Peptides against a protein of PDB entry 3T7K. Designs and how they scored, part 2

Target 1, 248 residues: chain A of PDB entry 3T7K
Amino acid sequence: KAEKILARFNELPNYDLKAVCTGCFHDGFNEVDIEILNQLGIKIFDNIKETDKLNCIFAPKILRTEKFLKSLSFEPLKFALKPEFIIDLLKQIHSKKDKLSQININLFDYEINGINESIISKTKLPTKVFERANIRCINLVNDIPGGVDTIGSVLKAHGIEKINVLRSKKCTFEDIIPNDVSKQENGGIFKYVLIVTKASQVKKFTKLINDRDKNETILIVEWNWCVESIFHLNVDFTSKKNVLYQKK

## One batch from the design tools (peptide; made by RFdiffusion4, then SolubleMPNN)

Design b1_p8_2_s2 (from b1_p8_2, 4 letters changed)
Fold by OpenDDE base, seed 1:
Structure b1_p8_2_s2 (fold): chain B 248 residues (1-248), chain A 8 residues (1-8)
Amino acid sequence: as target 1 above (248 residues)
Amino acid sequence: MKDVELPL
């Protein structure tokens, strides 16, 4: 059925998209439309796997979903597109108008607002955002909304190698791991990096660290600090936004 | 399933 529909066109584009969807297409696609998309070089996956070499995301806007946040770690993310691209494409293909020589849909007309060329270009960098920021080992409180597995998976996709889960009620100083990065001469490396949810945790961890390791650098942030860093593919250490405690 | 937005 798909072949008969596509035989109307003299030339078919190859979009070379390996995509996931978030915040759109919850009901999926019918078999004919999946086959049409496949013949146009558009393959949609249910889940993110590194082996699939994903290069595209479909979403109506910037979202705080696991899929959207992880899509900014693709190597590279070639396109972040609105679902209207697929809708308009399928609409043009299913149109009963006379023999069209070609499909006239430009991918650039469907870019997600706020994902610009500057963001896309950063996904071509050889390093991840937290790797560039010298954040390799973090401490994460066990009561984080969204769960430690999901949050941890997003952070790992962006270059955090080790996530230490802190039992906020029972943890001691010995449970807190240092951010073990080679001292680069020119960047203030934080020895202790923590993601917390409550002001009481800030008070607890700052006391534990300062009582045992008085002269060390500490960064305590909210989850939103990580999200903003991901959305910009840059860590701004000059910003106090979502920073709960900082000792340089 | 709807992808859940991670909380603030």
Scores: peptide ipSAE 0.520, ipTM 0.931, DockQ to the pose 0.686
Fold by OpenDDE base, seed 5:
Structure b1_p8_2_s2 (fold): chain B 248 residues (1-248), chain A 8 residues (1-8)
Amino acid sequence: as target 1 above (248 residues)
Amino acid sequence: MKDVELPL
């Protein structure tokens, strides 16, 4: 059926999109439209898998979803597009009866506001954002909103190798893992990196660490510190935003 | 499933 619909065009674009959707297309697409999109080099996946070599996200705007946050870890993220790209494309394909030379939809017209070329360019870097920041091992409190699995999955997508889940009420100093990175010559490495939700956790962990390992560097942040770092694809250690405790 | 925005 799709072939007959597309036969009205003399030339078909190949968009070369391997995409996930977030905040749009909850009901998916019908079989014909999926086939049409596939013929145009647009493949939509339900979930993010590294093997799929995803290069695109569809979303109405910047979202704080797992998919959106992980899309900024794609290698590279080629396009972050509004769902209107697909809507207008399918509309054009279905509406015109006459033979057309070309499909007149340019994906560059559908960029998500705030995902600029500076962000896209950073997804071409050989390293992940937290890797560049010398954050390899983190401590994550078990009471984090969104759950440790989802949060941990996003953090891992962005170069955190090890996530230690702290049972905030029961944990001791021995449960806290160091950020085991080789000292780079030019970067202040934090020995202890923690993501926490409450001021009581800051007090607890700072005490535990300072009582047992007094001279070591500590970074305690909120989840929003990670999100901002992801959205900028850069960790700004000069910013105090969402930093709850820092000891250099 | 609707993608849930991760809470602030």
Scores: peptide ipSAE 0.519, ipTM 0.931, DockQ to the pose 0.662
Fold by OpenDDE base, seed 4:
Structure b1_p8_2_s2 (fold): chain B 248 residues (1-248), chain A 8 residues (1-8)
Amino acid sequence: as target 1 above (248 residues)
Amino acid sequence: MKDVELPL
């Protein structure tokens, strides 16, 4: 069926997209449309797997979904596109009125607002955003909204190697892991990095660390600090936004 | 399942 529909075009583009969708196409695609998209070099996957070498995301806008946040870790993310790309493409392909010899859809017309070439270019870097920031090991409170597995999976996609889950009510100083990075001359390395949800946790962890390691560097942030760092593919240590406690 | 936005 797809071949018959596409046979009216003299040339077919190859978009070379390996994509996931978030915030769109909840009902999926019919078999014919999947086949059409496949013939155009567009493969849509249900889930992110590293082996699939994903290079694209479809979303209506910047979202704080696991898929969207992880898409910024693709190597590279080639395109972040609005779902209207697929909608208009399929509409043009199914149109009986247009004796179109060619498909006239430009990917660049469908870019997600706020994902620009500056963001795309950073996905071509050999390092991940938190790796570049010298953040390798973090402490994460167990009561984080969204769950430690989802949050942890996003953070790992962005270069966090070790996530230590803290039982916020019962944890001691010995439960807090250091950010084990070699001292580089050119960057403020924080010995302790923590993601917390409450001011009471800030007070608890700052006390535990300062009582045992008085001279150590501490960074305590909200989840939104991580999200903003991911959305910019850069950690801004000069910003106080979403920083709950910092000791240099 | 709808992809859930991770909370603030």
Scores: peptide ipSAE 0.520, ipTM 0.930, DockQ to the pose 0.710
Fold by OpenDDE base, seed 2:
Structure b1_p8_2_s2 (fold): chain B 248 residues (1-248), chain A 8 residues (1-8)
Amino acid sequence: as target 1 above (248 residues)
Amino acid sequence: MKDVELPL
């Protein structure tokens, strides 16, 4: 069926998209439209797997979904597109108008607002955002909204190797892991990095660390600090936004 | 299935 529909075009583009969708296309696509998209080099996957070498995301806007946050870790992310790209493409293909020589849809017209070339270019870097920030090992409180598995999976996609889950009520100093990174001459490395949800946790962890290790560097942040770092593909250590405690 | 936005 798809071949007969596409036979009206003299030339077909190859978009070379391996995509996931978030915040759109909840009902999926019919078999004919999937076949059409596949012939145009557009493959849509249900879930993110590293083996699929995903390079695209469809979303109506910047979202705080697991899929959207992880898409910024693609190697590279080629395109972040609005769903209207697929809608307009299929609409043009299904149009009963005369023999069109070409499909005239430009991917750049469908870019998600706020995902600019500067963000896309950073996904071509050989390192992940937290790797560049010298954050390898973190402590995460067990009561984090969204759950430790989802949050942890996003953080790992962005270069955090080890996530230590802290039982906020029962944890001791011995439960807190150091950020085991070799001293680089030109960058402030925090020995203890923690993601917390409450001011009481800040007070607890700062006391535990300072009582046992008085001169160590500490960074305590909210989840939003990680999200902002992901959305910018850069950690800004000069910003106090979403930083709850910092000791240099 | 609708993807859930992670909370603030």
Scores: peptide ipSAE 0.520, ipTM 0.932, DockQ to the pose 0.688

Design b1_p8_2_s3 (from b1_p8_2, 4 letters changed)
Fold by OpenDDE base, seed 3:
Structure b1_p8_2_s3 (fold): chain B 248 residues (1-248), chain A 8 residues (1-8)
Amino acid sequence: as target 1 above (248 residues)
Amino acid sequence: MKDVELPE
């Protein structure tokens, strides 16, 4: 069926998109539309896998979904597009009235608001955002909303190598791991990095660390600190936003 | 399933 529908066009574009969708297309696509999209070089995947070499995300706007956050770790993210791209494309293809010899839809007209070329360009860097920030090993409380697996998976996609899950009620100083990075001559390295959910955890961990490892550098943040760092593909250590405790 | 936004 797809071949018969596409036969009316003299030339077909190849968009070369390997995409996931978030916040759109919840009902999926019918078999004919999937075949049409495949013939146009648009392949949509259900889940993110590194082996698929994903380069695109469809979303109506910037979202705090696992898929959206991970899409900013693609190597590179070529396009972040509104779902209207697919809607308009399929509408033109299925239209019997359009005497169009060619499909004339430009990807650049469908960019997600707030994902600019500066963000896209950073996805071409050889390093991940937390790697550039000298954050390799973190401590994560076990009671984090969204779950340690989901949060941990997002953080790993962005260059955190080791995630230590802390049992917040039972943990001791010995359960806290250091951020083991080689001292670069020119960069603030925090020895202890923690993501927490409650003010009581800040008090607990600051006491444990300061009592046992005096004068060490500590960074305690909320999850939003990580999200903002991902959305900008940059860690701003001058900002106090979403920082619960900092000791230099 | 609808993708869930991660909480603040």
Scores: peptide ipSAE 0.536, ipTM 0.934, DockQ to the pose 0.685
Fold by OpenDDE base, seed 1:
Structure b1_p8_2_s3 (fold): chain B 248 residues (1-248), chain A 8 residues (1-8)
Amino acid sequence: as target 1 above (248 residues)
Amino acid sequence: MKDVELPE
């Protein structure tokens, strides 16, 4: 069926998209449309796997989904597109108009608002956002909304190598891991990095660290600090937004 | 399934 539909065109584009969808296409695609998309070089995957070398995301807008956050770690993310790209593409293909020489749809017309060329360009960097920020090892509280597995998976996609899960009620100083980064001469490396959910945790962890390891650098942030860093593909250490405690 | 937005 797809071949007969596509025979209307003299030339077919190859978009070379390996994509996931988030916040759109919940019902999937029919078999014919999947075949059409595949012939146009558009392959849609259900889940993110590193082996698939994904380069595209479809979403209506910037979302705080696991898929969207992880898409910013693609190497590179070539396109972040609105679902209307697929809708308009399929609509043009299914149109009963006379034989068209080509499909006239420009990918750049369907960019997700807020994902600009500056963001896309940063996905071509050889390092991940937290790697560039000298954050390798973090402490994560076990009661984080969204769960430690999902949050941890997003953070790992963005260059955090080790996630230590803290049992907030029972943890001691010995349970807190240092951020083991070689001292680069240029830039404030935080020895202790923690993601917490409550002010009581800030008080607890600051006391534990300051009582046992005096004068060390500490960064305690909310999950939103990580999200904002991901959305910008940059860590701004000058910003106090979503920073609960900082000791330089 | 709808992808769940991670909480703030």
Scores: peptide ipSAE 0.533, ipTM 0.934, DockQ to the pose 0.684
Fold by OpenDDE base, seed 2:
Structure b1_p8_2_s3 (fold): chain B 248 residues (1-248), chain A 8 residues (1-8)
Amino acid sequence: as target 1 above (248 residues)
Amino acid sequence: MKDVELPE
């Protein structure tokens, strides 16, 4: 069926998209439309797997979903597109108009607002955002909204190698792991990095660290600090936004 | 299934 529908075109584009969807296409696609998209070089996957070499995300806007956040770790992310790209493409293909020479859909007209070329270009870098920031090992409180597994999976996609989960009520200093990075000459390495949810945790962890490991560098942030760093594909250590405690 | 947005 798809072949007969596409036969009305003299030339077919190859978009070379390997995509996931978030915040759109909840009902999926029918078999004919999937076959049409596949013939146009558009493959849609249900889940993110590294082996699939995903290069595209479909979403109506910037979202705080696991899929959207992880899409910014693709190598590279080629396109972040609105679902209207697929909708308009399929509408043009299913049109009863006379034989069209070409499909006239420009991918650049469907870019997600706020995902600019500067962000896309950073996904071509050989390093991940937290790797560039010299953050390898972090401490994460166990009561984080969204759960440690989901949050941890997003952080790992962006270059965090080790996530230590802290039981906020029972943890001691010995439970806190250092950020084990070689001292680079250019400064800005924090020995202890923690993601917390409450001011009481800030007080607890700062006391534990300062009592046992005096004069060490500490960074305590909210989850939003990580999200903003991901959305910009850059860690801004000059910003106080979402930073709960910092000792240089 | 609708993807859940992670909280702030």
Scores: peptide ipSAE 0.533, ipTM 0.935, DockQ to the pose 0.685
Fold by OpenDDE base, seed 4:
Structure b1_p8_2_s3 (fold): chain B 248 residues (1-248), chain A 8 residues (1-8)
Amino acid sequence: as target 1 above (248 residues)
Amino acid sequence: MKDVELPE
């Protein structure tokens, strides 16, 4: 059926998209439309797997979903597109009225607002955002909204190698792991990096660390600090936004 | 399943 529908076009584009969707296409696609998209070089996957070499995200806007956040870790993310690209594409293909010899849809017209070439260019870097920031090992409180597995998976996609989950009520200093990064001359390395949810946790962890490991560097942030860093593909250590405590 | 936005 797809071949018969596409036979009216003299030339078919090859978009070379390996994509996931978030915040759109909840009902999926019918078999014919999937086959049409496949013939146009558009493959849509249900889940993110590194082996699939995904290069595209479909979303109506910037979202705080696991898929969207992880898409910014693609190597590279080639395109972040609005679902209207697929909608308009399929609409044009299914249109009986248009004696179109060619599909005239430019994917550049469907870019997600706020994902610009500056962001896309950073996905071509050989390092991940937290790797560039010298953050390798973090401490994460177990009561984080969204769950430690999901949050941890996003952080790992962005270059965090080790996530230590802290049981906030029972943890001691010995449960806190250092950010084991070799001292590079250029850039503030924090020995202890923690993601917390409550002011009481800030007080607890700052006390535990300062009492046992005096004069060490500490960074305590909210999850939003990580999200903003991901959305910009840059860690801004000059910003106090979403930073709960820092000691340089 | 609807993708859930991670909370603030």
Scores: peptide ipSAE 0.533, ipTM 0.933, DockQ to the pose 0.710

Design b1_p8_2_s4 (from b1_p8_2, 3 letters changed)
Fold by OpenDDE base, seed 1:
Structure b1_p8_2_s4 (fold): chain B 248 residues (1-248), chain A 8 residues (1-8)
Amino acid sequence: as target 1 above (248 residues)
Amino acid sequence: MKDVEIPE
């Protein structure tokens, strides 16, 4: 069926998209449309797997979903597109107009607002955002909204190698792991990095660390600090936004 | 499954 529909065109584009969807296409696609998309070089996957070498995301806007956040770790993310790209593409293909020489849809017209070329270009860097920020090992409280597995998975996708889950009520100083990064001469490495949810946790962890390991560098942030860093593919250590405690 | 936004 798809072949007969596509026979209307003299030339077919190859978009070379390996994509996931978030916040759109919840009902999926019919078999014919999937076949059409596949013939145009558009492959849509249900889940993110590193082996699939994903290069595209479909979303209506910037979202705080696991898929969207992880898409910014693709190597590279070539396109972040609105679902209207697929909608308009399929609409043009299913149109009963006379034989068209080509499909006239430009991918650049469907970019997600806020994901610009500057963001896309950073996904071509050889390092991940937290790797560039010298954050390798973090401490994460166990009561974080969204769950430690989801949050941890996103953070790992962006270059955090080790996530230590802290039991906020029972943890001691010995349970807190240092950020084991080789001292590069140029840049403030924080020895202790923590993601917390409550002011009481800030008080607890700052006391534990300062009482046992005096004069060490500490960074305590909210989850939103990580999200903003991901959305910009840059960590701004000059910003106090979403920073709960900082000791240089 | 609807992709859930991770809360703040």
Scores: peptide ipSAE 0.584, ipTM 0.932, DockQ to the pose 0.686
Fold by OpenDDE base, seed 5:
Structure b1_p8_2_s4 (fold): chain B 248 residues (1-248), chain A 8 residues (1-8)
Amino acid sequence: as target 1 above (248 residues)
Amino acid sequence: MKDVEIPE
């Protein structure tokens, strides 16, 4: 059926998209439309797997979903597109009235607002955002909204290798892991990096660390610090935004 | 997985 529908076009584009969707297409696509998209070089996956070499995300806007945040870790993210790309494409293809010899849909017209070429270009870097920031090992409180698995998965996608989950009420200093990175000459490396949810945790962890390891560097941030770093594909250590405690 | 936004 898809072949018959596409036979009306003299030339078919190859968009070369391996995509996930977030905040759109909850009901998926029918079999014919999936096949049409496949013939146009558009493959939509249900989940993110590294083996799929995903290069695209469909979303109506910038979202704080696991999929969206992880899409910024694609190598590279080629396109972040609005769902209207697919809608308009399928609409044009199914249109019987348009004696179109060619599909006239340009993916560049469907870019998600706020995902510009500067962001896209950073996804071509050989390193991940937290890797570039010398953040390898972090401590994450167990009561974080969204859950440690989801948060941890996003952070790992962006170059954090080890996530230590802290049971905030029960943890001791011995439960806190250091950020084990080789001292690079030009970057402020924090020995202890923690993601926390509340001020009481800041007080607890700062006390525990300072009482046992007084001269060490500490960075305590909110989850939103990580999100902003991901959205910019850059860690700005000069910003105090979403930083709860910093000791250099 | 539901495409739920991760809370702040």
Scores: peptide ipSAE 0.581, ipTM 0.931, DockQ to the pose 0.776
Fold by OpenDDE base, seed 2:
Structure b1_p8_2_s4 (fold): chain B 248 residues (1-248), chain A 8 residues (1-8)
Amino acid sequence: as target 1 above (248 residues)
Amino acid sequence: MKDVEIPE
């Protein structure tokens, strides 16, 4: 069926998209449309797997979903597109109009607002955003909204190697792990990095660390600090936004 | 399944 539908075109584009969807296409696609998309070089996957070499995300806007956040770790992310790209493409293909020579859909017309070329270009870097920031090991409180598994999975996708989950009520200093990075000459390495949810946790962890390991560097942030760093593919250590405690 | 946004 798809071949008969596509036979009306003299030339077919190859978009070379390996994509996931978030915040759109919840009902999926029918078999004919999947076959059409496949013939145009568009493959849609249900889940993110590294082996699939995903290069595209479909979403109506910037979202704080696991899939959207992880898409910014693709190597590279080639396109972040609105679902209207697929909708308009399929509409053109299913049109009863006379034989069209070509499909005239420009991918650049469907870019997600706020995902610019500067962000896309950073996904071509050989390092991940937290790797570039010298953040290898973090401490994460167990009561974080969204859950430690989801948050941890996103953070790992962006270059954090080790996530230590802290039981906020029962943890001691010995439960807190250092950020084990070699001292690079250019400064800005925090020995202790923590993601917390409450001001009481800030007070607890700052006391535990300062009492046992005096004069060490500490960074305590909210989850939103990580999200903003991911959305920009850059860690700005000069910003106080979403930073709860910082000791240099 | 709807992808759920991770809360703040």
Scores: peptide ipSAE 0.583, ipTM 0.932, DockQ to the pose 0.681
Fold by OpenDDE base, seed 4:
Structure b1_p8_2_s4 (fold): chain B 248 residues (1-248), chain A 8 residues (1-8)
Amino acid sequence: as target 1 above (248 residues)
Amino acid sequence: MKDVEIPE
């Protein structure tokens, strides 16, 4: 059926998209449309796997979903597109009225607002955003909204190698792991990096660290600090936004 | 599963 539908076009584009969807296409695609998309070099996957070498995300806007956040770790993310690209594409293909010899849809017209070439260019860097920020090991409170597995998975996709989950009520200083990064001359390395949810946790962890490991560097942030860093593919250590405590 | 936004 797909072949018959596409036979009316003299030339078919090859978009070379390996994509996931988030915040759109909840009902999926019918078999014919999947085959049409495949013939156009558009492959849509249900889940993110590194082996699939994904290069595209479909979403209506910037979202705080696991898929969207992880898409910014693709190597590279070639395109972040609105679902209207697929909708308009399929609409044009299924249209009986248009004696179109060619598919005239430019994917550049469907870019997600806020994902510009500056962001895309950073996905071509050989390092991940937190790797560039000298953050390798973090402490994460166990009561974080969204769950430690989801958040941990996103952080790992962006270069965090080790995630230590802290049991906020029972943890001691010995449970807190240092950010084991070799001192590079250029850039503030924090010995302790923590993601917390409550002011009480800030008080607890700052006390535990300062009492046992005096004069060490500490960074305590909200999850939103990580999200903003991911959305910009840059860690801005000059910003106080979503920083709960820092000691340089 | 609907992709859920990770809450703040």
Scores: peptide ipSAE 0.582, ipTM 0.931, DockQ to the pose 0.712

